# Peptides against a protein of PDB entry 5KEZ, part 24

Target 1, 320 residues: chain A of PDB entry 5KEZ
Amino acid sequence: NVAIYNPFRPWWERYQPVSYKLCTRSGNEDEFRNMVTRCNNVGVRIYVDAVINHMCGNAVSAGTSSTCGSYFNPGSRDFPAVPYSGWDFNDGKCKTGSGDIENYNDATQVRDCRLTGLLDLALEKDYVRSKIAEYMNHLIDIGVAGFRLDASKHMWPGDIKAILDKLHNLNSNWFPAGSKPFIYQEVIDLGGEPIKSSDYFGNGRVTEFKYGAKLGTVIRKWNGEKMSYLKNWGEGWGFVPSDRALVFVDNHDNQRGHGAGGASILTFWDARLYKMAVGFMLAHPYGFTRVMSSYRWPRQFQNGNDVNDWVGPPNNNGVI

## One batch from the design tools (peptide; made by RFdiffusion4, then SolubleMPNN)

Design b1_p10_2_s4 (from b1_p10_2, 8 letters changed)
Fold by OpenDDE base, seed 1:
Structure b1_p10_2_s4 (fold): chain B 320 residues (1-320), chain A 10 residues (1-10)
Amino acid sequence: as target 1 above (320 residues)
Amino acid sequence: SLAIGRWKRF
C-alpha cells in the first residue's frame, strides 16, 4: 500500500493499495504464510480484509513511496505491479464534477465514482476481475478461510459474484475437499439510501451496522431505551436475516467517532458498557459475531472531533 | 488532500 507520512503512517494507508503484494508494515509473505500455518494447525482460521474496490487516492504523489517499494502513478492510473492502467478504472463512467461520490442517494455514483478520491476499479472488466481473483486465490492457496470484502457497497453485486465464481476451493491441507471461502461484505445500510444489504445476500454474509448502533443506544439508556426491549433482538428489530448477518459492537471506523452509528457506538473507551454489549452479543443467538481487538491512542478532541483519529496501530517496523 | 480518511465515506 501507499506509505503516507503526513500524518505519519496512519491506519487508513492500509486501505490504499498500489499492488497485491503481501508486504506491508504488518509483515512479508513468508511471515504471513507462517502465521496462517500456525493458526490453522490449532484450529484458528484466518479471514483477510480484502481491498478490491479501489487503489490508492487520486491525489497521492507518484513514485515508489509504498510498503513494498512498487512504483505507482495515480495521476496516470499506472499501477505496473498489478498491472493496471487507465483502462482499468471507472473515470469515464463517473459523471460527477469532482469524480468523487457526491450523492449517496444515487446508486450509480456510489458504485461508479471514487470513494473520497480513491481510484475506482472497473470491476465490470474480466481483466480486473481476474487480477483480483488471482490475488484472492493466492491467499486461498496459502490457507486463509475467507474474506471480508471492503467497500462492498461501492461494488456492483454482480461484479462481486463474477470474482467469487473464479475462486478456488479452500486448501485441502486444512479444510475438507470442496470447501468454499467464507465471504462477508462490508455494506453500510442504516436505511434511507438506495443501496440495500439485501442486494448482496447472494454473495455471502453482510455487515449489520444497525446492530452496534441500536445496541449502543439501549445500553446507554438513551431515549428511554431498556434492556427488556431486546427480547426480540435480531430480525424483530428490522435487522437482516440471522444467516446473512455479521454483527459487531464496533469496528475500526466507528470506533473513531465516524461512520454508521455515531456517538451511540460503544468502544473500549467506555469499558464497562462495552463489556456489557459484547457479552450480550456473544450470548444472544443472532448473526455471526465478530469481537474487536484494538489499541489506545492519544486522543485530542477539537470541536468535538478527535484530531488524532488517524493514529495507526503500534508498529516496530518503521523501515517500510 | 493526501490525507484521505475512510470515515468520510459515511
Scores: peptide ipSAE 0.074, ipTM 0.836, DockQ to the pose 0.474
Fold by OpenDDE base, seed 5:
Structure b1_p10_2_s4 (fold): chain B 320 residues (1-320), chain A 10 residues (1-10)
Amino acid sequence: as target 1 above (320 residues)
Amino acid sequence: SLAIGRWKRF
């Protein structure tokens, strides 16, 4: 991915790929392979956060300032380490003035335009699908168990399906022959927008962001909400079917005080309430559960916004 | 902007 130095190595640089090389601040491919093997051998499975909707930001300077030193040029859409070129992006497909998503009530913009400047891949193209599938298949062959598909809301479900149809069976050294990768898709659907979680049920599980938002409201006792109201928690609260849901109290985005769920989201900053929420989630049978592991950072609020919400995990001068 | 953070989508 791109190495960003202003601010200094923010967490979100990880979501700006310039290649599909397994070469980042987390380690190299050999180290990753070793970890996957060791984890599998003790029954711990690995699921990769796959960033396949986009490459890096359109405004990032061209060069070799990346975690593996690969050259890239956002201006010309040149990513030779893949390779991608200008033919592999949705620039001409997006019809907004900025090239970015401007209206989330326009599903076409949401899927064909750039997410906050991130160069949007033309996933309708078989070439692009194949390059992504090759990346994911390499991971499958290493021994990963499945994937979180980042920014799935911003991809057409059919394009995702086309990629998934190209995937190998899981590595038979650790998984039963014929096993398929476990897929869960990041889709933010709190209602009120045209893109729905149900659009993606055919590809695998989806994130249920209503879960953390509503649970936070209840545990905070907002709007007269009571714990006893959770007696029909899950589908009874309008959430997606349990067998399609991946549930969580918070994630890296919304624990920073904004986004899906807003101020209702419980985090480790509210330790007691957070433990209650996580405990409830783990005790209740609805959905596939995900527990957050995060870190403290020096929050500095200015006009209600944390100016340090970019801060990544603890590091020593950029080295994790 | 100078910094393109994914959180800005919210």
Scores: peptide ipSAE 0.078, ipTM 0.833, DockQ to the pose 0.415
Fold by OpenDDE base, seed 2:
Structure b1_p10_2_s4 (fold): chain B 320 residues (1-320), chain A 10 residues (1-10)
Amino acid sequence: as target 1 above (320 residues)
Amino acid sequence: SLAIGRWKRF
């Protein structure tokens, strides 16, 4: 991914790829292989956060300022380490003036235009699908168990399916022969927008963002909500079917106070309430559960916004 | 801006 120094190595640089090389601030490919092997050998499975909707931001300076030293040029859409060129992006397909998503009520913009300036890959092209599949298959062959698909809302479900159909079975050194990768898709659907979580059920599980939002409201006792109302928690609250749901109390985005779910989201900053919410989630039989492991950072609020919401995990002068 | 965070997708 790109190496950003202003601000200093923010968490979100991780979501701006310039290659599919397994070479980041977390380590190199050999170190990753070693970690996967050690984890698998004790029954801990690895699921990769796969960023496949886009490459880096369109305004990032060209050069070799990346975690693996790969050259890239956002201006010319040149990513030779893949390789991608101008033919592999949706620049001509997006019809907005800015080239960015401007209206989230327009499903075509949401999927064909740039997410906050991130160069949008042309996933309709078999070439692009194959490059992504090769990346994911490399990970499968190393021994990962599955994937979180980042920004799935911004990809056409059929394009995702086309990629998934190219995937190998899991590595038979650790998984039964014929095992398929576990897939869950990040789709933010709190209602009110045209893109629905149900559009993606055919590809695997989806994130249920209503879960953390509604649970936060109940635990906080907002609007007269009571714990007793959770008797029919799950489908009874209008959530997606349990066998399609990946559930969580918070994630790295909404932990920073401006994500899906708004102010209702509980985080470690409210430790007592957060423990109650996480405990309830783990005890209640709905969905596949995900528990957050995070860190504290020096929050600094200006005009209601944390100007330090970019701060990444603890590091030693950029080394994690 | 080069410092655009992913939070704006919400």
Scores: peptide ipSAE 0.072, ipTM 0.838, DockQ to the pose 0.474
Fold by OpenDDE base, seed 4:
Structure b1_p10_2_s4 (fold): chain B 320 residues (1-320), chain A 10 residues (1-10)
Amino acid sequence: as target 1 above (320 residues)
Amino acid sequence: SLAIGRWKRF
């Protein structure tokens, strides 16, 4: 991915890929392979956060400032380490003046335009699908158990399916023969927008962002909410079917105070309430649970926004 | 924008 130095190595640089090489701030491919092996050998499975909707931001300077030193040129849509070129992006398909998503009530913009300037891949193209599948298959062959598909809301479900249909079975050294990758898709559906979580049920599980938002409200006792109202927690609250849900109290995005739940989201900053929420989540049978492991950073609020929300995990001069 | 984090999409 792109190496950003202003601010210094923010967490979100990971979501700006320039190649599918397995060399990042966390280590190189050999180290990753070693980690996957050691984890699998003790029954710990690895699920990769796969960024396949886009490449890096359109405004990033061309050059070799990347975690693996690969050259890239956002201006010309040149990512030779893949390789991608201008033919592999949705620049001509997006009809907004800016080239970015401007209206989230327009499903075509949400899927065909750039997410906050991130160069949007033309996932309708078999070439693009195949390059992504190649990347994911390499990970499968290493021994990962599945994937979180980043920004799935911004991809057409059929395009995702086309990629998934190209995937190998899991590595038989650790998984039963014929096992399929575990897939869960990041889809932010709090209602009110045309894209629905149910659009993606055919591809795998989806993130249920209503879970953390509503649970936060209840535990905070906002709006007269009571714990007794959790009697029909899950589908009874309008959440997706349990077998399609991945649930969580917070994630890295909404932990930083914006979107997908707003101020209701409980985080480690509110330790007591957070432990209550996580405890409830783990005790309740609804959905597939995900527990957040985060870190403290020097928050500085200006006009309700943390100006240090970019700060990444503890590191040694940029190396995690 | 280079300075925009992913949470800005919300």
Scores: peptide ipSAE 0.078, ipTM 0.837, DockQ to the pose 0.450

Design b1_p10_3_s1 (from b1_p10_3, 6 letters changed)
Fold by OpenDDE base, seed 4:
Structure b1_p10_3_s1 (fold): chain B 320 residues (1-320), chain A 10 residues (1-10)
Amino acid sequence: as target 1 above (320 residues)
Amino acid sequence: GSASNIGGAR
């Protein structure tokens, strides 16, 4: 991914890929292999956050400022380490004036235009699908158990399916023969937009963002809500089917107030309420649970926004 | 609407 130095190595640089090489702030491919092996050997499985919707931001300067040193040029859509070129992006397909998503009520531009300036891959192309599948298959062969598909709302479900159909079975050194990778798709569906979580059920589980949002209101006792109302928690609250749901109290985005649940989202900053919410989630059978592990950072609020929401995890001069 | 990884927009 791109190496950003202003601000200094923010967490979100991880979501701006320039190659599919396994060189990051966390280590190189050999170190990753070692970690996966050690984890698998004790029954801990690894699921990779796969960024496959896009490459880096269109405004990032060309050069070799990347975690693996690969050259890239956003202006010319040149990512030779893949390789991708201008033919592999949706520049001509997106019809907005800016080239970015401007209206989230237009499903077409949500999927065909750039997410906040991130260069949008043409996932309709078999070439692009194959490059992504090769990346994911490399990880599968290393021994990962599955994937979180980042920004799935911004990809056509059929394109995702086409990629998934190219995937290998899991590594038989640790998984039963014929095992398929565990897939969960990040789809932010809080209602009111045309893209629905149900559009993606055929590909695997989906994130249920209503879970954390609604649980937050209940635990906070907002709007007169009571814990007793959780008696029919899950599908009874309008959530997706349990076998399609990945549930969580917070994630890295809404922990920073980035809109997927708003102020209702509970985080470690409110320790007592957060523990209550997490405890409830783990005790309740609905959905596949994900527990957040985060860190403190020096929050500085200006006009209601934390200007330091970019701060990444504890590191040694950028190395995690 | 809600978007992924909004922090990267800045």
Scores: peptide ipSAE 0.138, ipTM 0.874, DockQ to the pose 0.138; fails the geometry check
Fold by OpenDDE base, seed 3:
Structure b1_p10_3_s1 (fold): chain B 320 residues (1-320), chain A 10 residues (1-10)
Amino acid sequence: as target 1 above (320 residues)
Amino acid sequence: GSASNIGGAR
């Protein structure tokens, strides 16, 4: 991914790929392979956050400022480490003036235009699908158990399916022969927009953002909410079917007031309430659960916004 | 609308 130095190595640089090479702030490919092996040997499975909707931001300077040293040029859409070129992006397909998503009520914009400047891959092309599949298959062959598909809302479900159809079975050194990768898709659907979580049920599980948002209001006793109302928690609250849901109290985005959930989201900053929410989630049978492991950062609110929401995890001069 | 990874916005 791109190496950002202003601000200094933010967490979100991780979501701006310039190659599919497995060398980042966290380590190189050999170290990753070693970790996966050691984890699998004790029954701990690895699921990769796969960033496949886009490459880096269109405004990032060309050069070799990347975690693996690979050259890239956002201006010319040149990513030779893949390789991608201008033919592999949706610049001509997106019809907005900026090239970015401007209206989230237009499903075509949401999927064909750039997410906040991130160069949008032409996932309808078999070439692009194959490059992504090669990346994911390399990870599968290393021994990962599955994937979180980042920004799935911004990809056509059929394109995702086409990629998934190219995937290998899991590594038989640790998984039963014929096992398929576990897939869950990040789709922010709180209602009111044309793209629905149900559009993605055919590809795997989806993130249920209503879960953390609603649980937060109940635990906080907002709007007269009571714990007794959780009696029909799950589908009874209008959530997706349990067998399609991945649930969580918070994630990296809404922990910082981004994305979905707003102020209702409980985080480790609200320690007592957060423990209650996480405990409830783990005790309740609805959905597949995900527990957040985060870190403290020096929050500094200006005009209601944390100006330090970019701060990444503890590191040694940029190296984790 | 709701978007992913807002911190990386350009």
Scores: peptide ipSAE 0.073, ipTM 0.850, DockQ to the pose 0.139
Fold by OpenDDE base, seed 2:
Structure b1_p10_3_s1 (fold): chain B 320 residues (1-320), chain A 10 residues (1-10)
Amino acid sequence: as target 1 above (320 residues)
Amino acid sequence: GSASNIGGAR
């Protein structure tokens, strides 16, 4: 991914790829292989957060300022380490003036335009699908158990399916022969927008963002809501079917006031209420559960916004 | 609209 130095190595640089090489602030490919092997040998499985919707931001300076030293040029859409060129992006397909998503009520913009300036890959092309599949298959062959598909809302479900159909079975050194990778898709659907979680059920599980949002309101006792109302928690509250749901109290975005859920979202900053929410989630039989492990950072609020929301994990002068 | 990973100057 790109190496950003202003601000100094923010968390979000991780979501701006310039290659599919396994060289990041977390380590190199050999170190990753070693970690996956050690984890698998003690029954801990690895699921990779796969960023396959886009490459880096269009405004990032060209050069070799990346975690693996690969050259890239956002202006010319040149990513030779893949390789990608101008033919592999949706620039000509997006019809907005800025090239960015401007209206989330327009499904074509949401999927064909740039997410906050991130160069949008042309996933309809078999070449692009194959490059992504090669990346994911390399990880499968190393021994990962599955994937979180980042920004799935911004990809056409059929394009995702086409990529998934190219994937290998899991590594038989640790998984039964013929095992398929576990897939869950990040789709933000709180209602009111045209793209629905149900559009993605055919590809795997989907994040249920209503879960954390609604649970937060109940635990906070907003609108007169009570814990006793959670007796029919799950499908009874209008959530997706349990066998399609991945559920969570919070994620990295809404810990910073970003993404879905707003002020209702509970985080470790409110320790007592957060423990109540996580405890309830683990006790109630709905969906596949995900527990967040995060870190503290020096929050500094100005006009209601944390100016330090860019701060990444604890590090030693940029090295994690 | 609802976007993921929107932090920072992208």
Scores: peptide ipSAE 0.070, ipTM 0.837, DockQ to the pose 0.147; fails the geometry check
Fold by OpenDDE base, seed 5:
Structure b1_p10_3_s1 (fold): chain B 320 residues (1-320), chain A 10 residues (1-10)
Amino acid sequence: as target 1 above (320 residues)
Amino acid sequence: GSASNIGGAR
């Protein structure tokens, strides 16, 4: 991914890929392979956060300022480490003036335009699908158990399916022969927008963002909500079917007030209420549960916004 | 709108 120095190595640089090389601040490919092996050997499975909707930001300077030193040029859409070129992006398909998503009530914009300047891959192209599949298959062959598909809301479900259809079975050293990768898709659907979680049920599980938002409201006792109302928690609250749901109290976005849920989201900053929420989530049988592990940072609120919401995990001068 | 990884825009 790109190496961003202003601000200094933010967490979100990880979501600006310039190659599919397993070479990041977390380590190199050999170290990753070793970790996956050690985890699998004790029954801990690895699921990769796969960033396949886009490459890096349109405005990032060309050069070799990346975690593995790969050259890239956002201006010319040149990513030779893949390789991608201008033919592999949706620039001509997006019809907004900025090239970015401008209206989330326009499903075509949401899927064909740039997510906040991130260069949008032409996932309708078999070439692009194949490059992504090669990346994911390499990970499968290493021994990962599945994937979180980042920004799935911004990809056409059929394009995702086409990629998934190219995937290998899981590594038989650790998984039964014929096992398929576990897929869960990040789709923010709190209602009110045209893109629905149900659009993606055919590809795997979907993130249920209403879960954390509503649970936060209940535990905070907002709007007269009571814990007793949680008796029919899950589908009874209008959430997606349990077998399609991946549930969580918070994630890296909404713990910073981004994406979904707003102020209702409970985080480690509200330790007591957060423990209650996580405890309830783990005790209740609805959905596939995900527990967040995060870190403290020096929050600094200005005009209602944390100006330090970019701060990444603890590091030593950029080294994790 | 409801954006993923909103920090990535920077």
Scores: peptide ipSAE 0.070, ipTM 0.851, DockQ to the pose 0.138

Design b1_p10_3_s2 (from b1_p10_3, 5 letters changed)
Fold by OpenDDE base, seed 5:
Structure b1_p10_3_s2 (fold): chain B 320 residues (1-320), chain A 10 residues (1-10)
Amino acid sequence: as target 1 above (320 residues)
Amino acid sequence: GSAANIGGAR
């Protein structure tokens, strides 16, 4: 991915790929392979956060300022380490003046335009699908158990399916022969927008962002909400079917007040209430549960916004 | 308003 120095190595640089090389601040491919092996040998499975909707931001300077030193040029859409070129992006499909998503009520913009400047891959192209599948298959062959598909809301479900159809079975050294990768898709659907979580049920599980938002409201006792109202928690609250749901109290976005849920989201900053919410989530059978592990950072609120929401995990001068 | 991942360009 790109190496961003202003601000200094933010967490979100990880979501700006310039290649599919397994070479980042977390380690190299050999170290990753070693970790996956050690984890699998004790029954711990690895699921990769796969960033396949886009490459890096369109405004990032060309050069070799990346975690593995790969050259890239956002201006010319040149990513030779893949390789991608200008033919592999949706620049011509997006009809907005900026090239970015401008209206989230327009599903075509949401899927064909750039997410906050991130160069949008032409996932309709078999070439692009194949390059992504090669990346994911390499990970499968290493021994990962499945994937979180980042920014799935911004990809056409059929394009995702086409990629998934190219995937190998899981590594038979650790998984039964014929096992398929576990897939869960990040789709933010709180209602009121045209793109729905149900659009993606055919590809695997989806994130249920209403879960954390509603649970936060109840635990905080907002609007007269009571714990007894959780008796029919899950589908009874209008959530997706349990077998399609991946549930969580918070994630890396909404713990920073971004994305879905706003102030209702409980986080480690509210330790007691957060423990109550996580405890309830783990005790209740609805959905596939995900527990967040995060870190403290020096929050600095200006005009209601934390100006330090970019701060990444603890590091030594950029080295994790 | 609209909800999105904040992993975009800054």
Scores: peptide ipSAE 0.066, ipTM 0.841, DockQ to the pose 0.120
Fold by OpenDDE base, seed 1:
Parts: C-alpha cells; structure tokens; sequence
Structure b1_p10_3_s2 (fold): chain B 320 residues (1-320), chain A 10 residues (1-10)
C-alpha cells in the first residue's frame, strides 16, 4: 500500500493499495505464511480483509513511496506491479463533476464513482476480476479460510460474484476437499439509501451495522430503551437473517466515530458498557460474531473530533 | 449523512 507520512503512517494507509504484494507494516509474505501455518495447525483460521474495490487516492504523489517499494502513478492510473492502467478504472463511467461519490441516493454513483478520491477499479472487466482473483487465490493457496470484502457497498454484486466464481477451493492440507472460502461483505445499510444488504446475500454474509448502533443505544439507555426490549433481538429488530449476518459491537471505523453508528457505538473507551455489549453479543444466538481487538492512542478532541484518530497500531518492524 | 468506510479514503 501507499506509505503516508503526513500524518505519519496512519492506520488508513492500509486501505490504499498500489499492488497485491504481501509486504506491509504487518509483515512480509514469508512471515504471513508462517503465521497462517502456525494458526491452522492449532485450529485457528485466518480471514483476510481484502481491499478490491479501489487502489490508492487520486491525489497521492507518484513514485515508490509504498510498503513494498512498487512504483505507482495515480495521476495516470498506472500500477505496474499488478499491472493496472487507465483502462482498468471507472473514470469514464462516473458522471459527477468531481469524479467522487457526491450522492449516496444514486446507486450507480455509489458503485461507479470514487469513494472519497480512491481510484475506482473497473470490476466489470474480466482482466480486473482475474487480477483480483489471482491475489485472493494466492492467499487461499497459502491457507487462509476466507475474506472480508472491504467496501462491498461500492461494488456491483454481480462483479463480486464473478470474482468469487474464479476462486480456488481451500487448501486441502487443512480443510476438507472441496471447501469454499468463507465470505463476508462490508455493506453499510442503516436504511434510507438505495443499496441494500440483501443485494449481496448471494455472495455470502454481510455486515449488520444496525446491530452495534442499536445495541449501543439500548445499553446506554438512550431514548427510553430497555434491556428487556432485546428479547426478540435479531430478525425481530429488522436485522438481516441470522445466517446472512456478521455482527459486531464496533469496528475500526465507528470506533473512531466514522461511518455508521455515530455516538451510540460502544468501544473499549467505555469499558464497563462495552463488556456488557460484547457479553450480550456472544451469549445471544444471532449472526456470526466478531470481537474487536484494538489499541489505545492519545486521543485529542477538538471541536468534538479526535484529531489523532489517524494513529495506527503499534509497530516494531522498522520503516516498512 | 451517508454511511461509508471513511477511514480508507482519508
């Protein structure tokens, strides 16, 4: 991915790829292989957060400022380490003046325009689908069990399906022959927008962002909400079917007040309430559960916003 | 406002 130095190596640089090489501030490919093997050997499975909707920001300077040293040029849409070129992006499809998503009530704009400047890949193209599938298949062959598909809301479900249809079965050294990758898709659907979680059910599970948002409100006793109202928690609250839901109390975005959920989201900063919410989630039989493991950073609020919300996880592997 | 993964786009 791009190496960002202002601010200094933020967490979000990981979501700005310039290649599909497995060398980041989390480690190199050999270290990753080693981890996957050791984990699989004791029954711990690995699911990769796959960023396949886009490459890096359009405003990033060209050069070799990347975690693997690969050259890239956002201005010319040149990513030779893949390789991608100007033919592989949706610049010609997006009809907004900025080239960015401007109206989330326009589904075509949400899927064909840039997410806040991130260069949007033309996933309709078989070439692009194949390059992504090659990346994911490399991970499958290493021994991963599946994927979180980042920014799935911004991809056409049919394009995702076309990529998934190219995937190998899981590595038979650790998985039964014919096993398929476990897929869950990040789709933010709180209602009121045209793109729905149900559009993606055919590809795998989806994130249920209403879960953490509503649970936070209840645990905080906002708006007269009571714990007793959780008796029919899940489908009874209008959430997606349990067998399609991946549920969580918080994620890396809404832990920082971004994305979906707002101030209702419970985090480790509110330790007592957070433990209550996580405990409830693990005890209640709805959805596939995900528990967040995060880190503390020096929060500094200015005008209601943490100006240090960019701070990345602890790192000791040098200047990668 | 609209909900999105804002972190990656910063």
Amino acid sequence: as target 1 above (320 residues)
Amino acid sequence: GSAANIGGAR
Scores: peptide ipSAE 0.063, ipTM 0.833, DockQ to the pose 0.126; fails the geometry check
Fold by OpenDDE base, seed 4:
Structure b1_p10_3_s2 (fold): chain B 320 residues (1-320), chain A 10 residues (1-10)
Amino acid sequence: as target 1 above (320 residues)
Amino acid sequence: GSAANIGGAR
């Protein structure tokens, strides 16, 4: 991915890929392979956060400022380490003046235009699908158990399916023969927008962002809500079917006051309430649970916004 | 406006 130095190595640089090389702030491919092996050997499975909707931001300077030194040029859409070129992006499909998503009530914009300036891959193309599948298959062959698909809302479900149909079975050294990758898709569906979580059920599980948002409201005792109202928690609250749900109290986005959920989202900053929420989540049978592991950072609020929401995990001069 | 992963450059 791109190495950003202003601000200094933010967490979000991870979501600006320039190649599919397994070479990042966390280590190289050999180190990753070693970690996966060690984890698998003790029954801990690895799921990769796969960024496949886009490459890096369109405004990032061309050069070799990347975690593995790969050259890239956002201006010319040149990512030779893949390789991608201008033909592999949706520049010609996006109809907005800016080239960015401008209206989230327009599903075509959401999927064909750039997410906050991130160069939008033409997932319609078999070439692009195949390059992504090759990346994911490499990870599968290393021994990962599955994937979180980042920004799934911004990809056409059929394009995702086409990629998934190219995937290998899981590595038989650790998984039963014929096992398929565990897939969960990040789709922010809080209602009111045309793109629905149900559009993606055919590909795997979906993140249920209503879970953390609603649970936060209840635990905070907002709007007169009571714990007793959680009696029909899950589908009874309008959430997706349990077997399609990936549930969580918070994630890295809404922990920082953006993404989905607003002020209702509970985080470790409110330790007592957060523990209550996480405890409830783990005790309740609805959905597949994900527990957040985060870190403290020096929050600085200006006009209600944390200007340090970019701060990444503890590191040694950029190395995690 | 809508909720999204804001992995874009700042």
Scores: peptide ipSAE 0.071, ipTM 0.850, DockQ to the pose 0.135
Fold by OpenDDE base, seed 2:
Structure b1_p10_3_s2 (fold): chain B 320 residues (1-320), chain A 10 residues (1-10)
Amino acid sequence: as target 1 above (320 residues)
Amino acid sequence: GSAANIGGAR
């Protein structure tokens, strides 16, 4: 991914890829392979956060400022380490003046335009699908168990399916022969927009963002909500079917006051309420559960916004 | 705007 130095190595640089090389602040490919092997040998499975909707931001300077030193040029859409070129992006398909998503009520913009300036890959092209599948298959062959598909809301479900249909079975050194990768898709659907979680059920599980948002209001006792109302928690509250749901109290985005859920989201900053929410989630039989492990950072609020929301995990002068 | 990952260009 791109190496950003202003601010100094923010967490979000990880979501701006310039290659599919397994070479980042977390380590190189050999170190990753070693970690996967050690984890699998003790029954801990690895699921990769796969960033396949886009490459880096359009405004990032060209050069070799990346975690593996690969050259890239956002202006010319040149990513030779893949390789991608101008033919592999949706620039000509997006019809907005800025090239970015401007209206989230327009499903075509949401999927064909740039998410906050991130160069949008042309996933309709078999070439692009194949390059992504090669990346994911390399990870499968290393021994990962599955994937979180980042920004799935911004990809056409059929394009996702076309990629998934190219995937290998899991590594038989650790998984039964014929095992398929576990897939869960990040789709932010709180209602009111045209793209729905149900559009993606055919590809795997979907993140249920209503879960953390609604649970937060109940635990906080907002709007007269009571814990006793959680008796029919799950489908009874209008959530997706349990066998399609991945549920969580918070994620890295809404922990920073961004993304889905707003102020209702409970985080480790409110320790007692957060423990109540996580405890309830683990005790109640709805969905596949995900528990967040995060870190503290020096929050600094200005006009209601944390100006240090970019701060990444604890590190030694940029080295994790 | 809408809820989304904030990992974009900043």
Scores: peptide ipSAE 0.071, ipTM 0.846, DockQ to the pose 0.131

